# Ledger of designs, part 295: peptides against a protein of PDB entry 6IDX

Target 1, 380 residues: chain A of PDB entry 6IDX
Amino acid sequence: KELAKLSADVTFATEFINMDGIIVLTRLVESGTKLLSHYSEMLAFTLTAFLELMDHGIVSWDMVSITFIKQIAGYVSQPMVDVSILQRSLAILESMVLNSQSLYQKIAEEITVGQLISHLQVSNQEIQTYAIALINALFLKAPEDKRQDMANAFAQKHLRSIILNHVIRGNRPIKTEMAHQLYVLQVLTFNLLEERMMTKMDPNDQAQRDIIFELRRIAFDAESDPSNAPGSGTEKRKAMYTKDYKMLGFTNHINPAMDFTQTPPGMLALDNMLYLAKVHQDTYIRIVLENSSREDKHECPFGRSAIELTKMLCEILQVGELPNEGRNDYHPMFFTHDRAFEELFGICIQLLNKTWKEMRATAEDFNKVMQVVREQITRA

## One batch from the design tools (peptide; made by RFdiffusion4, then SolubleMPNN)

Design b2_p27_1_s1 (from b2_p27_1, 16 letters changed)
Fold by OpenDDE base, seed 1:
Structure b2_p27_1_s1 (fold): chain B 380 residues (1-380), chain A 27 residues (1-27)
Amino acid sequence: as target 1 above (380 residues)
Amino acid sequence: SFDERYNKKMRELREKAAKEAAAEKAA
């Protein structure tokens, strides 16, 4: 107990470390000897002292043994562990993951996200915070191939549901520390969009062209009887498509694929358009047809608007940037929707279309409308 | 003009934000 208190002092910590005191603490944890009266209390203070000593950055986290890692992971995975031990064990694992890639690999083998989700189903917000912090650390330090797997896993959908029901909709106010961890989880999840944001469309890829064609089909052919005979010559079809792509509001009416060669937002804009067209088909068709039927030069170009809005949302959400320690702002929609970014896009594109109409904008006014829309989104 | 509508819209947004910030300080 006294050691745990004194370990917060850098002078004491330096002297204690010089006396190999930290090695003695690690050996106490490794031994697992339950023979002492008040073992749980002694262990809690030992773990506190260890954390406080390591926080000075004098000793590398790589000094810990695999036996130590297994003991700490055991305190997180075993049922009916003392809350004080559990809390400190979660914090130690978080620090290990954040400070050492080699420790991350070992910890990722010993614990599962499913085990950590069980610690979210409690009334103790501190335990919930440390559990999310460890999940965030594991997500941050995961190799790129594993990050996508973590996001797609049943565990991630379950995680969002558990966070929504037990943290956000809980009977207790969310503390600043929890709000920060929710923000971090949001940022790390949106950073998975970076690959698509930086992916250029290949104008020669037929599968990507077929997506643009599907956008046209959903907008214009959904009401047309399939009786339009396949026999209209390839040139008439190209001319028809050029008109349709103009009505869709692409900048390049001849080859809309060229609008997606700029990164950011690259293919992410096309993904958003396709999501809107498939999931919110009535909204998509309405937006396209309302603007395609206008002869007054006040048409809102959907294709151009969707691309620039996707880029703007990536900028506002700081896609591809690391979480900032000073921020705790998270969007509730992130936890209520599986595809929160695409749903946000769907709301914002409707806002853009409304704002364009209210301003009586023309194509020349595009940048000014986007400035207004940016202010609307950032203040919502 | 369009610029008048733009300036009006930007002013309305600033006024809304000022009211919301005043309401948060009063709560």
Scores: peptide ipSAE 0.259, ipTM 0.789, DockQ to the pose 0.014
Fold by OpenDDE base, seed 2:
Structure b2_p27_1_s1 (fold): chain B 380 residues (1-380), chain A 27 residues (1-27)
Amino acid sequence: as target 1 above (380 residues)
Amino acid sequence: SFDERYNKKMRELREKAAKEAAAEKAA
């Protein structure tokens, strides 16, 4: 206990480390000998002292043995561990993962995300916080291949459900530390959108062009009697499509694929548009038709709006950025929806369309409307 | 004008946010 308190002092820590004191602490953990009276209390103080000593950055985390890692991982994976030991073990594992790629690899072999999720199903918020922190550390340090495995829709859905039910809907206020870890998890999950955000549309890719054609079909042909299949010549079809793409609010009415060649938001904007059109079809059709029937120059260009809104949402959500230690703001929608980004887009595009109408905007006012919408989203 | 509507909308948003922030500080 006294050692744990003194270990927070850098002067004491330096002297103690110079006396190989940290090696003695690691050996105590490695021995695993439960034969001592008050072993749990002694171990909890040992782990505290170890963590405080290591937090000074004097000793490399790579100095720890595989036996030490296995013991610490054992305290996290075993169901009948003292809460005080579990908390410190989670914190030690987090620090190991964050500070060493070699330790990350070893820890990722010894523990599963499923085991960490079990520590979210408790009434102790400190345990929950350290469990999420370790999940976030593992997610952050995972190579791209393993990041995709961690991003498995089932694992994410389960994790979100557990967080929603046991953390967010808990009977206690969320502390700042937990709010930060929820923010970090949100940022790391939205960073999976970076690939699509940076993917340019290939105007020659037929499959990508078929998605744009599907947007047109859903907007204009879904209500049309299938008997009016335009049997008219290829030129009339091209002219018709140009009109339809204008009504959809694309900038390039001849080749809408060109609107998705700019990154960000690249293909992510098209993904959002397609999601809206398929999942919220009535909302999509309403937005498109309300603006396509206007001849008063107050039409809201859906295609352009969707692209710029997607870009704006990526900026607001910091897609592709590392989590900031000073932030603790998270969106509850992230934990309630499987496709939270696309759902957020669907809400925000309706807000944009409403704001456009209220402002009586024209195409020249586009940037000013987007500025108002940004302020609306960031203050909500 | 459009600019008047824009300025009005931006002001309303600022006033709303200021009230919400004042309410949070009073709680």
Scores: peptide ipSAE 0.264, ipTM 0.793, DockQ to the pose 0.015
Fold by OpenDDE base, seed 3:
Structure b2_p27_1_s1 (fold): chain B 380 residues (1-380), chain A 27 residues (1-27)
Amino acid sequence: as target 1 above (380 residues)
Amino acid sequence: SFDERYNKKMRELREKAAKEAAAEKAA
């Protein structure tokens, strides 16, 4: 107990490390010897002292043995009654993952996200916080391929459900530390959108052009089977599409693909538009047709609005930025829906369309409407 | 004018935020 307290002092830590004291602590953990009276209490203080000593940055995390990692992972992966050991073991694993890519690889082999989810189903918010912190560390340090796999996995849907039911809807206030970890998880998940946000549309890609055509079809030919895509592009049909793309509110109504060449938001704006059109078809059709039927110059340009709103949401959510240690703001919608970004877009585009009507805006007023919408979103 | 509507909308947002912040401080 006194060692754990004194280990927070850098002067004591330096001298203790110089005496190989940290090696003694690691060997105590590695031995796994339960024969000592008050073993659990002694182990909890040993793990505390180890963490406090390592936090000084004097000793590399790579000094730990595979046996040590397996013992710590064992305390997290096995049913354990001692909350104090579990908490410290989660914290040690988090620190190992954050400080060493070599240790990340070893830990990722020993522990599953499913095992960490079990620690979210408890009434102890500190254990829940450290479990999410370790999940966040694993997610942050994962290679890009593994990060996408973690995000797409049933494990993440299950994780979100467990967080929603046992953390957010719990009968206790969310502490600042937990709110921060929920924020971090949100940021790390939304950062997977960065690739699409920075992907320029290729105007020569037929598959991408077909998505724009599908947006037109859903808006104006909603009862037409997509198989009846009229084959021969006559000049009359091209002229008709130019009118339709103008009614959709694209800036380049001759070649709407050009509107998606700017990054950010690139292809992410097209993904949002397609999601809205397919999942919220009635809302999409209503927004487009309400504005396409106007002759009073008060039409809200949907295509331009969708692009600029996607960019604005990326800025508000800080897509592509690392989590900030001082932030604890999270959106509950992130845990209630798998496609939370696209759903947020769908809510915000309706807000934009409403605000445009209320302001009686014209195309010249576009930037001022977007300023009002930004204030509405950031205050909601 | 449009600018009058813009200024009105921005005032309404500020007044709403001020009421919400006052309610949170009173709770």
Scores: peptide ipSAE 0.266, ipTM 0.796, DockQ to the pose 0.014
Fold by OpenDDE base, seed 4:
Structure b2_p27_1_s1 (fold): chain B 380 residues (1-380), chain A 27 residues (1-27)
Amino acid sequence: as target 1 above (380 residues)
Amino acid sequence: SFDERYNKKMRELREKAAKEAAAEKAA
């Protein structure tokens, strides 16, 4: 106990480390000597002292043995461990994952996200916080292939459901530390959008062009019987499509694919538009037709608006940036929706369209409308 | 003018934020 307290002092820590004291602590954990009176209490203080000593950054985390890692992982994976030991073990594993890629690899072999989710189903918010922190650390340090797998897995949907039900909708106020971990999880999940945000559309890729054509089809052909497409020549058809792309509010009416060559937001804007068109078809059609049927200079260009809104949302959500230690702002919507970013886009595009109408904006006012919409989103 | 409508909207947003911040300080 006294050692754990003194280990917070850098002067003591330096002297103790110089005396190989940290090696003695690691060996105590490795030995697993359950025969001592008050073993659990002694172990909890040993783990505390170890953490405090390592937090000084004097000793590399790579000094720990595989036996030590397995022992700590065992305390997290075993069902009947003292809460005090469990908490410290989660914290040690988090620190190991964050500080060493080699330790991450070893820990990722010993512990599953499913085991960590079980620690979220408890009433102890401190255990929940450290469990989410370790999940976040594992997610942050995962290689790209495994990170995408973690994101696509049933485990993420399950994780969100468990967090929603046991943390967010829990009968206890969310502490700052938990709010920070929820924020981190949100940021790490939205960072998976970075690839799409930085993917340029290829204007020559027919498959990508077919998505734009599908947007046109959903907006304009959904009510038209496909039988009456008159066999009029290729030029009339091209001219018709140019009109449709103008009504959709693309900047390049001839080749809308060119509007998606800017990164950010690249293909992510097209993904959002397609999601809106497929999942919220009535909303999409309404927005497009309300603006396409306007002969006044007050039409809101949907295509341009969707692109710039996607870019704005990426900026607001800091897509591609690391989590900030000082932030604890999370959106509950992130835990309620599988496609939270696309749903947010769907809400915000309606807000933009409403704001455009209320302001009686023209195309020249576009940037000013976007400034108002930014303020509306950031203050909501 | 459009600029008057813009300035009005921006003012309304600032006033809303000021009320919310005042409510948070009073709670």
Scores: peptide ipSAE 0.265, ipTM 0.795, DockQ to the pose 0.014

Design b2_p27_1_s2 (from b2_p27_1, 18 letters changed)
Fold by OpenDDE base, seed 5:
Structure b2_p27_1_s2 (fold): chain B 380 residues (1-380), chain A 27 residues (1-27)
Amino acid sequence: as target 1 above (380 residues)
Amino acid sequence: SLSERRFAILRKRQEEVARKAREERLK
């Protein structure tokens, strides 16, 4: 206990470290010897002292043994562990993951996100905070090939639901530290969209063009019996499609693929449109047809609007930005759905369409409408 | 508290790690 308190002092820490004090503490953890009276209390103070000493940055985290890692991971994975030990063990794991790639690799083999979910289902907010911090650390240290797997784990309805119900909607106020970790998790989640946001459409890629054609099909052929595809020649079909792409509100109605060559938002805009068209088909069709049937200059260009809205959402959500130590702003909405970005897009595109109508906007008012929509989104 | 001081350190570390990870991806 006294050691744990004194370990916060840099002068004491330096002297204690010079006396191999940290090594002694690590050996106490490694031994796992439960034969001592008040073992749990002793261990809790040992882990506290270890953390305080290591936080001075005098000793590398790489000094820890595999046995130490396994013991700490064991305290996190075991169902019946003292709360004090669990909290400190999560903190140690998080620090190990953040400070060492070698330790990350070892810990990632020992600990699963599923195990950490159990530590979110508790009343102790510090445990919850360290659990999310550890998830964030694992995400930050994950190699690029495993980031998608982590993304998928975060996209799991279960993890998001647990965070929403047990952390965000818990019976207690969210502390600043938890808010920050939720912010970090959100930033890391949004950064997974960066690849798609920066992916240019290839206008010559038939598979990508087929997606645009599918958008057209869903909008305009949903009422037409597929049997009456008139066998009219390729040229008449191209001219017909050009009209349809104009009605869809693409800037390039001849080759809508060109509208997705600009990054940001690149292919992410197309992903959003396709999601809307497939998951919210009635909403999509309504928006497109309401604007396609207008003979007046007050038609809202859906394609252009969807692209610019996607870009704007990326800007608002700061997709691709680094987590800032001073920020703690998170959006609970993004924990309500696995495809929360696409769902937000679906809400915002309806808002845009409504705002366009209310403003009696024309194509010249496009930027003004977008500005109003931006203000509406940022105030919500 | 121990936790408050630690979280302050951890925030800085997270930002630093994120920065390094970005720099590595851009190479």
Scores: peptide ipSAE 0.462, ipTM 0.923, DockQ to the pose 0.929
Fold by OpenDDE base, seed 4:
Structure b2_p27_1_s2 (fold): chain B 380 residues (1-380), chain A 27 residues (1-27)
Amino acid sequence: as target 1 above (380 residues)
Amino acid sequence: SLSERRFAILRKRQEEVARKAREERLK
């Protein structure tokens, strides 16, 4: 206990480290010997002292043995009665993951996100906070090829629902530390959208062009049996498609693919449009048809609006920005749905369409409408 | 509390790691 308290002092820490005190503490953990009276209390103070000493940054985290890692991981993965040991073990794992790529690799093999989910279901908010912090650490240290897997794990209904129900909607106020870790998790999740946001459409990619064609089909051919094979596009058919793309509100109605070459929002806008068209088909068709049938210059250009709205949402949500140590603002909405960004887009595009009508806007008012919509979104 | 001090350290470390990871992606 006294060692744990004194370990917070840099002078004591320096002297203790010079006496190989850290090595002694690690050996106590490695031994796993439960034969001592008050073992749990002793272990809790040992882990506290270890963490406080390591936090001075005098000793590299790479000094820890594989046996030590396995013991700490064991305390997190096994049902434990002692909350104090669990809390400190989570903190140590998080620190190991953040400070060492080598330790990350070892820990990622020993611990699954599924095991950490169990620690989110507890009433102890500090344990929950360290569990999320460890998830964030694993996410931050994951190689690029595994980041999408981590994203998919977060998109898993189970993790999201548990965070929502047991953390955000818990029976106690969210502390600043938890709010920060939720913010970090959200930032890391939004950063996965950055790739699509910065991906330019290739006008020569037939698969991407087929998506735009599918948007047209859903909007205008929804009642027609798909049996009309796209026969050889006669000039009349090309002219028909140009009209349809104009009605969809693309800026380049001859080649809508060109509207998605600007980054941001690049392909992310097309993803949002396709999601809306497939998942909220009635809403999509309504928005398109309401604006396509207007000859009064008060038509809201859906395609242009969708692109600019996607860009605006990326700006509002700060997609691609780094997590800031001072921020704790998270959006509970993003824990309510697996495709929360696309759902937000779907809500906001309806708001935009409504606002456009209310303002009796023309194409000249486009930027003004977007400004009003921005204010509405940021105040909600 | 001891936990508050630790969380403050963790916040700084997370930001630093995120910064380094971004710098590595931009090289």
Scores: peptide ipSAE 0.462, ipTM 0.923, DockQ to the pose 0.911
Fold by OpenDDE base, seed 3:
Structure b2_p27_1_s2 (fold): chain B 380 residues (1-380), chain A 27 residues (1-27)
Amino acid sequence: as target 1 above (380 residues)
Amino acid sequence: SLSERRFAILRKRQEEVARKAREERLK
């Protein structure tokens, strides 16, 4: 206990480390000997002292043994661990993951996100915060090939729902530290959109062109029995498609793929449009047809609006930003749905369409409408 | 509290790690 208190002092820490004191602490953890009276209290203070000493940055985290890692991971994976030990063990794991890629690899083999989920279901907000911090650390240190797996793990309805129900909607005020870790998790999640946001559409990619064609099909052919595909000439079809793409509100009516070559928002806009068309088909069709039937120049260009809205949402949500140590602003809405960004897009595109009508906007008012919509989204 | 101090260190470290990870991806 006294050692743990003194370990916060840099002078003491330096002297203690020079005496190989930290090695002694690691060996105490490695021994796992429950034979001592007050073992749990002793271990909690040992882990505290270890953390305080390591936080001085004098000793590399790579000094820890595999046995030490396994013991700490064991304290996190065991269902009946003292709260004080669990909290410190989560903190140690988080620090190990953040400070060393080699330790990350070892820890990622020993601990699953599923095991950390159990620590989110507790009433102790500090444990919850350390659990999210460890998830964030694992996410930050994940190699590119595994980052999508971590994303998928977060997209796992279970983790999201537990965070929402047990952390965000808990019967207690969210402390600043928890808010920060939720913010970090959100930033890391939004960074998964960055790849799509920066992916240019290839106008020669048939699969991508087929998505645009599917948008047209859903808007204009979904009410027509698929049996009456008029078999006639390719040129009339191209001219018909050009008209359809104009009615869809694409800037390039001849080749809508060109509208997705600008990054941001690149392919992310197309993803949002496709999601809207498939998941909220009635809303999509309504928006498109309401504007396609207008001859009064008050039509809202859906395609252009969807692209610019996606870009705007990326700007508002700061997609691609690094986690900032001073920020604690998270959006609970992003924990309510696995496709929260696309759902937000679906809400905002309806807001845009409504605002366009209310303003009696024309194509010349496009930027004005977008500015009003930006203000509306930012105030919500 | 000990936890508050610890979380302050963690926040700073997360930012640093995120920065380094980005720098490594840009290489």
Scores: peptide ipSAE 0.462, ipTM 0.923, DockQ to the pose 0.862; fails the geometry check
Fold by OpenDDE base, seed 2:
Structure b2_p27_1_s2 (fold): chain B 380 residues (1-380), chain A 27 residues (1-27)
Amino acid sequence: as target 1 above (380 residues)
Amino acid sequence: SLSERRFAILRKRQEEVARKAREERLK
């Protein structure tokens, strides 16, 4: 206990480390010897002293043995561990993951995000905070190929729902530290959209063109009586598509793919449009058809609006920004749905369409409408 | 508190790791 307190002092820490004191502490953990009287208390103080000593940055985290890592991971994965040991073990794991790629690799083999979910269901907010911090650390250190897997793990309804119900909607005030870790988690999640946001559509990619065609199909063929025989010649078909793409509100009526070559928002806009069309089909069809039947120049160009709205949402949500140590602002709504960005897009595109009608806007008013919509979104 | 000091250190480490990871992706 006294050692743990003294370990916070840099002068003491330096001297203690010079005497190989930290090695003694690591060996105590490695031994796993439960035969000592007051073992749990002794271990808790040992782990505290270890953390305080390591936080001085004098000793590399790479000094720890694989046995030490396994013992610490064991304390996190075991169901009946003292709260004080668990808290310190989570903190140690988080620090190991952040400070060393080699330790990350070893820890990622020993623990899963699924095992950390149990530590989010507790009443201790510090444990919850360290659990989220460890998830964030694993996310940050994940190689590019595994980052999507981590994202998918976060997108798992279970983790999201547990965070929402046990952390965000908990019966206690959220401390600043927890708010920060939720912010970091959100930033890391939004950064997964960055790739799509910066992906240009390839006008020669048939699969991407087929998505645009699917948008047309959902909007116009779902209501059309099957009696429009496919037999109209290739030229009539091309002319028909140009008309349809105009009604969809694309800027390039001949080749809508060109509208998605601008980055941001690139393919992310197309993803949002397709999500809306498939998941909220009635809303999509309504928005498109209400505007496609207008001859009064007050039609809201859906395609253009969807692209610019996606870009605006990326700006508002700061997609691609790095986590800032000073920020603690997070959006609880993004924990309510697996596809929260696309759902937000679906809400905002309806708001845009409504605002366009209320303003009696024309194509010349497009930027004014977008500004009003931005203000509405940022005030909500 | 001990936890407050730790969380302050962790915040800085997270930001630094994120920065480094971005720099590596931009290379």
Scores: peptide ipSAE 0.466, ipTM 0.923, DockQ to the pose 0.912; fails the geometry check

